Peptides against a protein of PDB entry 4HTP. Designs and how they scored, part 64

Target 1, 231 residues: chain A of PDB entry 4HTP
Amino acid sequence: SQTVASHVPFADLCSTLERIQKSKGRAEKIRHFREFLDSWRKFHDALHKNHKDVTDSFYPAMRLILPQLERERMAYGIKETMLAKLYIELLNLPRDGKDALKLLNYRTPTGTHGDAGDFAMIAYFVLKPRCLQKGSLTIQQVNDLLDSIASNNSAKRKDLIKKSLLQLITQSSALEQKWLIRMIIKDLKLGVSQQTIFSVFHNDAAELHNVTTDLEKVCRQLHDPSVGLSD

## One batch from the design tools (peptide; made by RFdiffusion4, then SolubleMPNN)

Design b2_p14_6_s4 (from b2_p14_6, 5 letters changed)
Fold by OpenDDE base, seed 4:
Structure b2_p14_6_s4 (fold): chain B 231 residues (1-231), chain A 14 residues (1-14)
Amino acid sequence: as target 1 above (231 residues)
Amino acid sequence: SALEERFEELIASL
């Protein structure tokens, strides 16, 4: 069956996240998230106009926005050091070069941007002049690849993990990769709390999640903001 | 917004 996630470009999620991160106030952050969510819901209604009994929900996006709450897929087994080495290899960066060292020593303050400790930001600046400007992945495709990574990690198939990572990287812009890295590392640095995200999604979302710890269930049961848990 | 417009385009393409 078709899903909203199979139609929505990953770039649109990333641009939304970027706007949220850059926004200073809570209200502005909420506005950007709400805009994406409302658009998603509208698309859902259109896509499923003739199909009332669908399991499709905001879950594919929500699990990327709140990756720390992921319970369906297992651990990726990917850390910053692994990504650094992968990028050095993929981009053919000299090991003793400035960019390679920036990736490997991302915790050390370098430059004027104050991005020390944020590997994704360090990677972004290395990638920006070196990768494609527009990505081609949908949210569904990103999740499929992430599922593959988690599965292959569990199976200890490092070569296949690398393959899926390469596919993600080669089909993503620098900005998309910044956010993808943060999703994998499970730290988006949005400046908005989990509770705020839930509150915007649905008034009962935080409560349902606290009881079930099931993000998919939260998204599915509360996909309509006008229908509560008690209804 | 630009985002909303893109979603409208996606909807129109269904």
Scores: peptide ipSAE 0.590, ipTM 0.954, DockQ to the pose 0.920; fails the geometry check
Fold by OpenDDE base, seed 1:
Structure b2_p14_6_s4 (fold): chain B 231 residues (1-231), chain A 14 residues (1-14)
Amino acid sequence: as target 1 above (231 residues)
Amino acid sequence: SALEERFEELIASL
């Protein structure tokens, strides 16, 4: 029942993603991803040392890294405008204030950083002076909350959606929220392709995904980089 | 790296 995701801080994934985004060139981006992946696999081996038949895999992280490939979790029903309004409320931002307007008009190039159109970046700068320096969520907890949001969206329970969002926000740093937003909106802007992510994960990952369209199966069946599809 | 060290700490805490 134990999972790697229940131990790995969401902050560590976010830091990795941040390094990938900031890296120049494919090779450096790959290096950062590989470091996280290898560490994950090493932890997996240690965690499951006495249990050979486990379903645990990189899937909890992979579905956050490639959120556009999510098939298990249904739509969140969350857009930038909703998040903007939520942040304005949560942070008690003046509605006509600079920060509120930045969030609401995120598509307009009004920012000093040239982050027009990237809501997550705009949010980051608003949040940075106002949020916790360190988050407390694990990858598992993030996924649980996201599952809750999707489920409640399907059930049209808006109040419960807000509750889960507030939990995510209040327990996350500005950097973590930046990436969380991108995960929800399904655009990480890593500068590395899906194919590259799969290629680094496993040589057969892209092929298996093309056939199954099941990200969990890909992560589970190809957990070991040395064991191929034909093995 | 700092990340690797954190993972090692996590492993050690199992």
Scores: peptide ipSAE 0.596, ipTM 0.955, DockQ to the pose 0.888
Fold by OpenDDE base, seed 3:
Structure b2_p14_6_s4 (fold): chain B 231 residues (1-231), chain A 14 residues (1-14)
Amino acid sequence: as target 1 above (231 residues)
Amino acid sequence: SALEERFEELIASL
C-alpha cells in the first residue's frame, strides 16, 4: 500500500529539523514543526482521497523525531566509536590524520566550533566536503534500513549491519547524515521538549502516549487534529 | 495527475 513516507524525501525532514535547531525561541521552533506536519497531513488527504480507513499516519516521521520513544524497533547496537571507525574506513581517512582524530576524540574537540561531545556535528564537518550534495532516500527507505539494522543486531549479523549502514551513508548528504546519526544515537538536540512536539501534533497526544506508550497508536488514533480521544 | 500536483505543493511547502 502507498504511504506518505514512501513519497517524502528524507532530505525534507532533515531540512525541517535543521530549521528547528537554528531557530531562536519556542514559537519559531513550533512554526517549523507545524509547517512540516500540516504539509504531511495535506499530502495524506490527497494520497488517500479514495481510500478510507487506511493505517497510514505520521508515525514514520514521528519515530525519527522522537527516537527515544521507539518501542517497535529493537536496539541498533551502534555507538559513536563504531560510526567513527566506519567513516575512517569508508572515507579512507589517514588514521593519524586530523579528521580521523576528530571523529575518534569527539568528546574533546580542539576545533573552533565548540561542538564538544556532539559527534554528529563533528561528523558533519568531516563529511561536508566529501559527500553527495543531495540524498536520494525517502523516509520509508530510511526506516526500512533502520529496521534492517535493528533486526540484524538482534541476530548478531555484523556484516549485514555494515551493509545497511553503508547504504544509508552512500545515499545521504552530509546534513542528512548529521541528523541520521542523531536519530541512531537517540539525541536530536532540537531545543524543544517532547511535550511541545506532542502538543503541536494533537491536544490529546501526550495523554494517550502516557497511557499506551505506543507512538504508532498515538499517530494513528490522533491523525486528525479535530477528532479527540473521547470522540 | 492530482497526486503529482499535491506532491509539488508538498515539496514547495517544506
Scores: peptide ipSAE 0.496, ipTM 0.926, DockQ to the pose 0.155
Fold by OpenDDE base, seed 2:
Structure b2_p14_6_s4 (fold): chain B 231 residues (1-231), chain A 14 residues (1-14)
Amino acid sequence: as target 1 above (231 residues)
Amino acid sequence: SALEERFEELIASL
């Protein structure tokens, strides 16, 4: 089925998240999120112009923005240490080298960057000179790969997990991988609350989520910002 | 914005 997520590059979501993170004020953070959301809704209307009854919604993006609220996808079984080892292998980093040690000891302050404890930032700086500048994945493709990882984790298929991770890594820029890591670890560090994200999405979003705990239902039922829960 | 322009291009490609 055709979805907005199948057309939107993952890079555009990551660039939006980067702008949100770098913004100092709440208002500016909200502006960046709203810009992405409004563009998404506009595209949805164009894509589904001749199909009024569709299940497509902002859910594919929302579940990446609020990964701690994920209920459909099972646990990935991936921690920072696993990712560190994977990057060392894939990038062929010397095990006793500076970059390998940075990844493995990400919690210990090392170097000039104040990124201690933030694995995604450490990975970003290691990846930046070593990976492609522009990724090729759509939001749907990212979600499909994440679904594969979760499913194969449940099935204890480590080889297939590695295959999906490899595809994510090789088809993503350093910036995209920074945010992908944060999505997997479920800590985006945006500096904006869940409540704020919901409030920008729809006035009734927080309430509906509190009742249903179903992020897809929230995105589907409240797709139109002008239509409330009571309508 | 650059983002909005990219979305417009995507819409035009439908």
Scores: peptide ipSAE 0.595, ipTM 0.955, DockQ to the pose 0.931

Design b2_p14_7_s1 (from b2_p14_7, 5 letters changed)
Fold by OpenDDE base, seed 1:
Structure b2_p14_7_s1 (fold): chain B 231 residues (1-231), chain A 14 residues (1-14)
Amino acid sequence: as target 1 above (231 residues)
Amino acid sequence: MKEFFEEKIKELEA
């Protein structure tokens, strides 16, 4: 079945996340998330106007926004060091060069940016002058590739993991890759709590998640903000 | 973002 996620560019999610991160106030952060969510819901209604029984929901986006709550896919088996090595190889960076060393020693950067310990930000600056300006992936495609990575990690197929990672990287802008890295590492650094995200999504979302621990069920059952758990 | 959604919604309504 056709999904909203199959249409929405991953770049749009990343742009929203970037706005949330850059916003200083809670209210402004919430506004950016709400705008994305409202647009998603409106598009959902339009896309499924003539379809009564759809399982489509905000889940494909929510699982990327709250990656620590992912329960459907297994572990990626990817750490910062693996990504660093991959980028060095992919970008043909001199191994003893400044940029390669920044990626490998991301916890103690020698640069002017206060990005110590934030691998995604260090990667962003390395990637910015070297990557495409605009990515081509949809949210669904990103999730499909992440599913592939998790599956192949479970199967110990390292070459296939690398293949999927390369597909993600080569089809993404530097900004998109920054957020993709944070999704894989499961730390978005948005400056908003899980509870805030749930509260904006639906008043009953936190409660339902606490009971079920199933993010997809939360997104499906509480798709309509006007329909509560007791309805 | 808004432009994308608005455009796609218009396409679906046409």
Scores: peptide ipSAE 0.250, ipTM 0.862, DockQ to the pose 0.974
Fold by OpenDDE base, seed 5:
Structure b2_p14_7_s1 (fold): chain B 231 residues (1-231), chain A 14 residues (1-14)
Amino acid sequence: as target 1 above (231 residues)
Amino acid sequence: MKEFFEEKIKELEA
């Protein structure tokens, strides 16, 4: 079945997240999120115009925006050190070179950028001169690959984990990889609270999530911002 | 982003 996520480029989500992160103040951050959400809902209505009672919702995007609330997908088993080693290998970085050392020692302040401890930002600067300007993955494809990683982690299939990671990396821009890393590590650093995200999505979203702890149910049941839980 | 959504919506409405 057709889903909104199967059409929306992952790059568009990442651009929205980047705008949110760069924005100063709660109001501007909310505006960027609302614009993305409204566009998503409009596209949903157009895509499903002749199909009532679809299960499609904002969930594929929401689970990437609030990855700490993920309950469907199991643990990735991926840490910053694993990603560092993978990037060194993939990019053929000299092991004793500046960029390799930056990735491996991401916790140690090396420069004036204040990015110490943020692996995703360090990776971004290493990747920027080496990666594609625009990625080719949809939100659905990203979620499929992340599902594969989690499943193969549970099955202890390290070779298949690496395969899926390589597919993500080779088909993503530096900016997309920055956000992908943050999604995997489950820390987006957006500067807005979970409560704010829920409040913008739907007035009853926080309450429903508190009861169900099911992000998909929240997105599905509260898909229409004008229809409440009691309706 | 907005351009992508607008383009795709137009394609669906045509």
Scores: peptide ipSAE 0.250, ipTM 0.863, DockQ to the pose 0.970
Fold by OpenDDE base, seed 4:
Structure b2_p14_7_s1 (fold): chain B 231 residues (1-231), chain A 14 residues (1-14)
Amino acid sequence: as target 1 above (231 residues)
Amino acid sequence: MKEFFEEKIKELEA
């Protein structure tokens, strides 16, 4: 079945997240999220115009925006050190070179950008001059690849984890990879709380999530902002 | 870089 996530480029989500992160005020951050959400809902209505009972919802995007609330897929088993080693290999970086050392020693301030401890930002600057300018992945494809990584981690198939990561990396821009890394590490650094995200999505979202701890149910049951939990 | 990645993907698929 067709889903909104199968059509929406991952780049569009990343651009939205980038705008949210760069925004200084809460109101501006909320505006950017709301604009993306509204666009998603409009597309949903258009895509499913002739189908009233669909299970499609904002869940594919929400689980990437709030990755710490992921309960469907198992742990990735991926840390910054693994990603650093992978990038060094894939980019053929000299092991004793500046960029390799930046990735490996990401916790130590090595530059003037104040990015110490933020592996994703360090990776971004290493990737920017090396990666393709435009990614090709949809939100659904990203989630499929992340599902594969989690499954392969559970199965202890390191080779297949690398394969899935390669597919993500080779089809993503530097900016998309920055956000993908943050999704995997489960720290987006948006500067907006989980409560705010839920409140913008639906007035009853935080309450329903507190009871069910099921992000998909929250997104499905509260898909329409005008329909409450008690309705 | 694209060519390099494509080559690596092919190696993993072989």
Scores: peptide ipSAE 0.022, ipTM 0.546, DockQ to the pose 0.022
Fold by OpenDDE base, seed 2:
Structure b2_p14_7_s1 (fold): chain B 231 residues (1-231), chain A 14 residues (1-14)
Amino acid sequence: as target 1 above (231 residues)
Amino acid sequence: MKEFFEEKIKELEA
Protein backbone atom coordinates (compact mmCIF):
# COMPACT_ATOMS: atom_id res chain seq x y z
CA SER B 1 0.00 0.00 0.00
CA GLN B 2 1.07 3.57 -0.65
CA THR B 3 2.43 5.55 2.27
CA VAL B 4 3.36 9.18 2.69
CA ALA B 5 6.83 8.07 3.76
CA SER B 6 7.35 6.33 0.41
CA HIS B 7 7.09 9.71 -1.30
CA VAL B 8 8.73 12.16 1.09
CA PRO B 9 12.45 12.64 0.51
CA PHE B 10 14.66 12.04 3.51
CA ALA B 11 16.38 15.28 2.53
CA ASP B 12 13.22 17.23 3.38
CA LEU B 13 13.13 15.82 6.89
CA CYS B 14 16.82 16.60 7.34
CA SER B 15 16.34 20.16 6.11
CA THR B 16 13.54 20.60 8.63
CA LEU B 17 15.69 19.22 11.44
CA GLU B 18 18.52 21.53 10.41
CA ARG B 19 16.18 24.53 10.56
CA ILE B 20 14.94 23.47 13.99
CA GLN B 21 18.47 23.06 15.30
CA LYS B 22 19.59 26.45 13.97
CA SER B 23 16.57 28.25 15.39
CA LYS B 24 17.28 30.00 18.68
CA GLY B 25 13.83 30.32 20.18
CA ARG B 26 11.34 27.65 21.16
CA ALA B 27 8.61 29.29 19.11
CA GLU B 28 10.68 29.25 15.93
CA LYS B 29 11.68 25.62 16.49
CA ILE B 30 8.02 24.70 16.95
CA ARG B 31 7.07 26.58 13.78
CA HIS B 32 9.47 24.58 11.63
CA PHE B 33 8.24 21.29 13.06
CA ARG B 34 4.60 22.30 12.67
CA GLU B 35 5.12 23.30 9.05
CA PHE B 36 6.57 19.90 8.23
CA LEU B 37 3.82 18.09 10.14
CA ASP B 38 1.04 20.10 8.53
CA SER B 39 2.45 19.45 5.08
CA TRP B 40 2.66 15.76 5.90
CA ARG B 41 -0.98 15.64 7.04
CA LYS B 42 -2.17 17.50 3.96
CA PHE B 43 -0.28 15.11 1.75
CA HIS B 44 -1.75 12.18 3.67
CA ASP B 45 -5.27 13.47 3.10
CA ALA B 46 -4.64 13.88 -0.61
CA LEU B 47 -2.94 10.51 -0.98
CA HIS B 48 -5.66 8.62 0.90
CA LYS B 49 -8.64 10.70 -0.19
CA ASN B 50 -10.64 7.67 -1.29
CA HIS B 51 -9.38 5.30 1.40
CA LYS B 52 -10.77 5.92 4.88
CA ASP B 53 -9.37 2.85 6.60
CA VAL B 54 -5.60 3.24 6.35
CA THR B 55 -2.89 2.54 8.90
CA ASP B 56 -0.53 5.10 7.38
CA SER B 57 0.54 7.83 9.79
CA PHE B 58 3.35 10.18 10.77
CA TYR B 59 5.09 7.26 12.53
CA PRO B 60 7.85 6.76 9.90
CA ALA B 61 9.00 10.33 10.48
CA MET B 62 8.28 10.47 14.21
CA ARG B 63 10.46 7.45 14.96
CA LEU B 64 13.38 9.25 13.30
CA ILE B 65 12.66 12.51 15.13
CA LEU B 66 12.36 10.74 18.50
CA PRO B 67 14.76 7.81 18.03
CA GLN B 68 15.09 7.35 21.80
CA LEU B 69 11.50 6.13 21.81
CA GLU B 70 12.10 3.45 19.17
CA ARG B 71 10.71 0.11 20.35
CA GLU B 72 9.92 -1.70 17.11
CA ARG B 73 13.45 -2.30 15.82
CA MET B 74 16.21 -3.70 17.98
CA ALA B 75 19.58 -2.10 18.66
CA TYR B 76 21.78 -1.22 15.69
CA GLY B 77 25.02 -2.16 17.40
CA ILE B 78 26.65 0.83 15.73
CA LYS B 79 28.93 3.28 17.52
CA GLU B 80 30.85 6.34 16.38
CA THR B 81 34.09 4.37 16.13
CA MET B 82 32.53 1.94 13.67
CA LEU B 83 31.26 4.79 11.53
CA ALA B 84 34.64 6.50 11.67
CA LYS B 85 36.37 3.40 10.38
CA LEU B 86 33.75 2.95 7.69
CA TYR B 87 34.17 6.51 6.45
CA ILE B 88 37.94 6.22 6.43
CA GLU B 89 37.62 3.13 4.28
CA LEU B 90 34.88 4.46 2.01
CA LEU B 91 36.50 7.83 1.41
CA ASN B 92 39.96 6.28 1.16
CA LEU B 93 41.31 8.62 3.80
CA PRO B 94 44.90 8.16 4.92
CA ARG B 95 44.75 6.60 8.38
CA ASP B 96 47.33 9.00 9.72
CA GLY B 97 45.79 11.94 7.88
CA LYS B 98 44.04 14.92 9.42
CA ASP B 99 40.50 13.92 8.45
CA ALA B 100 40.86 10.32 9.58
CA LEU B 101 42.24 11.44 12.91
CA LYS B 102 39.38 13.92 13.33
CA LEU B 103 36.87 11.11 12.89
CA LEU B 104 38.67 8.68 15.18
CA ASN B 105 39.41 11.25 17.87
CA TYR B 106 36.11 13.10 17.64
CA ARG B 107 35.96 13.55 21.43
CA THR B 108 39.19 15.51 21.52
CA PRO B 109 38.93 19.19 20.69
CA THR B 110 40.56 19.69 17.32
CA GLY B 111 40.25 22.85 15.28
CA THR B 112 38.20 26.02 15.61
CA HIS B 113 34.64 24.76 15.16
CA GLY B 114 34.10 23.70 18.76
CA ASP B 115 32.40 20.49 17.66
CA ALA B 116 34.32 18.25 20.04
CA GLY B 117 32.23 15.26 21.05
CA ASP B 118 29.75 15.71 18.21
CA PHE B 119 30.72 13.02 15.76
CA ALA B 120 27.95 13.92 13.33
CA MET B 121 29.24 17.47 12.91
CA ILE B 122 32.81 16.31 12.45
CA ALA B 123 31.63 13.81 9.86
CA TYR B 124 29.61 16.51 8.12
CA PHE B 125 32.65 18.70 7.49
CA VAL B 126 34.68 15.76 6.24
CA LEU B 127 31.84 14.66 3.95
CA LYS B 128 30.72 18.04 2.62
CA PRO B 129 33.41 18.39 -0.06
CA ARG B 130 33.23 14.69 -0.97
CA CYS B 131 29.54 13.74 -1.14
CA LEU B 132 26.49 14.26 -3.32
CA GLN B 133 24.72 17.58 -3.04
CA LYS B 134 21.34 15.89 -2.82
CA GLY B 135 20.39 12.42 -1.68
CA SER B 136 17.93 10.07 -3.33
CA LEU B 137 16.39 8.22 -0.37
CA THR B 138 12.82 8.49 0.86
CA ILE B 139 11.90 8.30 4.52
CA GLN B 140 10.53 4.81 3.93
CA GLN B 141 13.77 3.66 2.31
CA VAL B 142 15.79 5.01 5.22
CA ASN B 143 13.58 3.16 7.69
CA ASP B 144 13.84 -0.03 5.62
CA LEU B 145 17.62 0.17 5.68
CA LEU B 146 17.65 0.88 9.41
CA ASP B 147 15.35 -2.12 9.95
CA SER B 148 17.81 -4.22 7.98
CA ILE B 149 20.71 -3.03 10.11
CA ALA B 150 18.90 -3.85 13.35
CA SER B 151 17.81 -7.26 12.09
CA ASN B 152 21.29 -8.14 10.87
CA ASN B 153 22.82 -6.93 14.12
CA SER B 154 20.58 -9.35 15.97
CA ALA B 155 21.65 -12.08 13.56
CA LYS B 156 25.34 -11.10 13.92
CA ARG B 157 25.72 -10.56 10.18
CA LYS B 158 28.35 -7.83 10.12
CA ASP B 159 28.81 -8.00 6.37
CA LEU B 160 25.14 -7.24 5.74
CA ILE B 161 25.19 -4.41 8.28
CA LYS B 162 28.05 -2.85 6.36
CA LYS B 163 26.18 -3.29 3.10
CA SER B 164 23.11 -1.45 4.40
CA LEU B 165 25.24 1.31 5.87
CA LEU B 166 26.99 1.76 2.55
CA GLN B 167 23.64 2.06 0.82
CA LEU B 168 22.61 4.78 3.26
CA ILE B 169 25.89 6.65 2.92
CA THR B 170 26.32 6.49 -0.85
CA GLN B 171 22.78 7.76 -1.48
CA SER B 172 22.89 10.64 0.99
CA SER B 173 24.27 14.17 1.07
CA ALA B 174 26.60 15.31 3.82
CA LEU B 175 23.71 17.03 5.59
CA GLU B 176 21.53 13.94 5.37
CA GLN B 177 24.36 11.83 6.75
CA LYS B 178 24.83 14.23 9.65
CA TRP B 179 21.23 13.67 10.68
CA LEU B 180 21.29 9.97 9.90
CA ILE B 181 24.25 9.56 12.24
CA ARG B 182 22.38 11.43 14.97
CA MET B 183 19.35 9.18 14.43
CA ILE B 184 21.48 6.05 14.75
CA ILE B 185 23.28 7.34 17.83
CA LYS B 186 19.89 8.59 19.13
CA ASP B 187 20.90 12.18 19.87
CA LEU B 188 19.46 14.82 17.55
CA LYS B 189 20.43 17.89 19.59
CA LEU B 190 17.36 19.77 18.36
CA GLY B 191 17.04 21.92 21.46
CA VAL B 192 13.37 21.03 21.87
CA SER B 193 11.98 18.54 24.36
CA GLN B 194 10.06 15.35 23.68
CA GLN B 195 7.09 16.89 25.44
CA THR B 196 7.13 19.83 23.06
CA ILE B 197 7.22 17.55 20.02
CA PHE B 198 4.24 15.60 21.36
CA SER B 199 2.32 18.73 22.27
CA VAL B 200 2.70 20.08 18.74
CA PHE B 201 1.70 16.75 17.24
CA HIS B 202 -1.47 16.34 19.32
CA ASN B 203 -2.77 17.55 22.68
CA ASP B 204 -3.26 13.98 23.89
CA ALA B 205 -0.01 12.55 22.46
CA ALA B 206 2.11 12.75 25.61
CA GLU B 207 -0.58 11.09 27.71
CA LEU B 208 -1.18 8.29 25.23
CA HIS B 209 2.54 7.64 24.92
CA ASN B 210 2.96 7.56 28.69
CA VAL B 211 0.33 4.83 28.90
CA THR B 212 1.16 2.74 25.84
CA THR B 213 4.85 3.52 25.19
CA ASP B 214 3.91 2.78 21.57
CA LEU B 215 4.91 5.57 19.23
CA GLU B 216 3.10 4.02 16.28
CA LYS B 217 -0.18 3.85 18.20
CA VAL B 218 0.26 7.47 19.21
CA CYS B 219 0.79 8.53 15.61
CA ARG B 220 -2.06 6.43 14.24
CA GLN B 221 -4.72 7.09 16.86
CA LEU B 222 -3.95 10.78 17.04
CA HIS B 223 -3.35 11.37 13.35
CA ASP B 224 -6.18 13.90 13.23
CA PRO B 225 -5.40 16.81 15.54
CA SER B 226 -9.12 17.56 15.90
CA VAL B 227 -10.03 14.09 17.18
CA GLY B 228 -9.14 13.33 20.78
CA LEU B 229 -8.81 10.11 22.76
CA SER B 230 -12.25 10.55 24.27
CA ASP B 231 -13.98 10.85 20.97
CA MET A 1 10.19 20.96 1.35
CA LYS A 2 7.17 23.17 0.91
CA GLU A 3 7.60 23.12 -2.82
CA PHE A 4 7.80 19.36 -2.89
CA PHE A 5 4.63 18.84 -0.87
CA GLU A 6 2.69 21.46 -2.77
CA GLU A 7 3.71 20.04 -6.11
CA LYS A 8 2.89 16.48 -5.13
CA ILE A 9 -0.46 17.42 -3.65
CA LYS A 10 -1.35 19.21 -6.87
CA GLU A 11 -0.40 16.14 -8.83
CA LEU A 12 -2.64 13.97 -6.67
CA GLU A 13 -5.56 16.38 -6.99
CA ALA A 14 -5.30 16.59 -10.81
Scores: peptide ipSAE 0.250, ipTM 0.862, DockQ to the pose 0.911

Design b2_p14_7_s2 (from b2_p14_7, 7 letters changed)
Fold by OpenDDE base, seed 2:
Structure b2_p14_7_s2 (fold): chain B 231 residues (1-231), chain A 14 residues (1-14)
Amino acid sequence: as target 1 above (231 residues)
Amino acid sequence: MVERFEKLIEELEK
């Protein structure tokens, strides 16, 4: 079935997240999120104009924005060290070279950008001069690949995990990879709380999530901001 | 981003 996520580029989500992160104040951060959400809802209405009772919702995006609340897919089994090694291999970086060492020793302060401990940022700077400027993946495709990774991790199929990761990496810009890494590691560093995200999404979202702990249900039942739980 | 969504919506409405 057609979904909004199948039409929205992953790059658009990443650009929104980047704007949120760069914004200093809570109000500006909220504005960027709201703009993305409103656009999503408008597109949803247009896409499903002639179809009632669709299950499509903001969930595909929300689960990437709040990866800590992911309950549908199992653990990825991916850590920074694994990604570092993968990038070294993929980019053919000298193992004893500066960039390889930066990736492997990401926790050590390098003194250049103050990004010690933030693997995604370190990766971004390594990738920026080496990757495509624009990715080709939709939000749905990203989620499909992440589902594959989780499934293969459960099945202990390391080679297939690597394959899916390579698909993600090779079809993503440096910026998209920065955010993808943060999604996998489950730390977006947006500077806004979960409560704020829920509050912007729907007035009843936090309460419904507290009861159900089901992010998809929250997104589906509260898709319309004008329709509350009591309606 | 907003512009892209607008274009996508326009395409759906055609």
Scores: peptide ipSAE 0.217, ipTM 0.867, DockQ to the pose 0.955
Fold by OpenDDE base, seed 4:
Structure b2_p14_7_s2 (fold): chain B 231 residues (1-231), chain A 14 residues (1-14)
Amino acid sequence: as target 1 above (231 residues)
Amino acid sequence: MVERFEKLIEELEK
């Protein structure tokens, strides 16, 4: 079925997240999220103009923005150490080289950027001079690959996990990979609370999520900001 | 972002 997520580049979501992260105030953070959401809803209406009762919603994006609330997809089984090793291999980094050591020792402050403990930021700087400038993945494709990773983890197929990760990595810019890593690790560091995200999405979103713990249901039922839970 | 979505909508309408 045709979905909004199949048309929206993953890069667009990442750019939005980057803007949110860089924004200092709550209001500015909210503005960036709202702009993305409103654009999404507008595109949804256009895409499904002739189709009533579609199940398409903001869920494909929301589950990447609030990855800690993911309940449909099983655990990835991926940690920073695994990613570090993968990048060292993929980028053919010298094992005793500066960049390899940065990835492996990401918790130790190295340099002036204050990125200690943030593996994604460390990875970003390593990747920036080495990766494609522009990614090619849609939000749907990213979710499909993440689904594959989770399924392969459940099946204990490490080789297939690696394959799916490589597909993500090779089709993503350094910036996209930064955010992808944070999505996998489930820590976006946006500086805005879950409650705020829900509040911007829909006035009843937090309440519905508290009751159902179903992010897809929240996104589907509250797709229209003008239609409440009691409607 | 808005501009990119607008382009996507335009493409859809073609």
Scores: peptide ipSAE 0.221, ipTM 0.866, DockQ to the pose 0.773
Fold by OpenDDE base, seed 3:
Structure b2_p14_7_s2 (fold): chain B 231 residues (1-231), chain A 14 residues (1-14)
Amino acid sequence: as target 1 above (231 residues)
Amino acid sequence: MVERFEKLIEELEK
């Protein structure tokens, strides 16, 4: 069956996240998230107009926005140091060069942008002049690749983990990779709380999540903002 | 973003 996530470019989610991050006020951050969510729901209704009982929901996007709440897929086994080494190899960066050292020593201030400790931002600036300008992945494809990484990590298949990472990297812009890194490391730095995200999604979302700890169930049961838990 | 989704919806309705 078709899903909304199979139609929505990953770039669109990343653009939304970028707008949220750049926004200074809570209200503006909320607006950007709400616009994306409302568009998603509208598309869902159009896509499934002839099918009443579907399991499709906002879950594919929500699990990327709140990656710390992921419970379906197991750990990726990926840290910043692994990504740094991968990028150095993939981009053929000199090991003693400026960019390689920035990636490896991302916790040390370089005086450029004040991004010490934020690996994703450091990676972004290294990647910007070296990567394609427009990515080609959908949200569903990103989740499929992340599922592959988690599964292969559990199976201790490092070669297949690398393969999936390379697919993600080679089909993503620098901006998309910035956010992908943050999703993998599970820290988006949006400046908006989990509670706020849930409250915008549905009035009962926080409560249902507190009871079930199941993000997919939250997204599926509370897909319609007008239908509450008690209905 | 909104415009893109609207375009996708229009394509589904063809």
Scores: peptide ipSAE 0.229, ipTM 0.871, DockQ to the pose 0.884
Fold by OpenDDE base, seed 5:
Structure b2_p14_7_s2 (fold): chain B 231 residues (1-231), chain A 14 residues (1-14)
Amino acid sequence: as target 1 above (231 residues)
Amino acid sequence: MVERFEKLIEELEK
């Protein structure tokens, strides 16, 4: 079946997240999220115009925005060190070179950017001159690849994990990879709380999530902002 | 972004 996520580029989500992160105030952060959400809902209505009672919802995006609340897929088994080594290999970086050392020693950066401890930002600057300007993945494809990683981690298939990671990396811009890394590590650093995200999504979202702890149910049941939990 | 979604909607309506 068709889903909104199968049509929306992952780049669009990443651009939204980037705008949110760069915004100084809560109100501006909320505006950027709301614009993305409203556009998503409008597209949903158009896509499913002739189909009632679809299971499609904002869930594919929400689970990437709030990765700490992920309950469907298992752990990735991926840490910053693994990603560092992968990038060094993939980009053919000299092991004793500046960029390789930056990735490996991301906790103690010597640079002026103040990105201490943020591997995703370190990776971004290394990737920026080396990666595609625009990625080709949809939100659905990203989720499919992440599902594959989690499944293969559970099965201890390291070769297949690497394969899926390579697909993600080679089809993503530096900016998209920055956010992908943060999604995998489960720390987006948006500067906006989970409560705020839920409140913008739906007035009853926080309450429903507190009871069910099921992000998909929250997104599905509260898809329409005008229809409450009690309706 | 909004323009991108609008384009996607237009493509569905063709």
Scores: peptide ipSAE 0.226, ipTM 0.867, DockQ to the pose 0.870

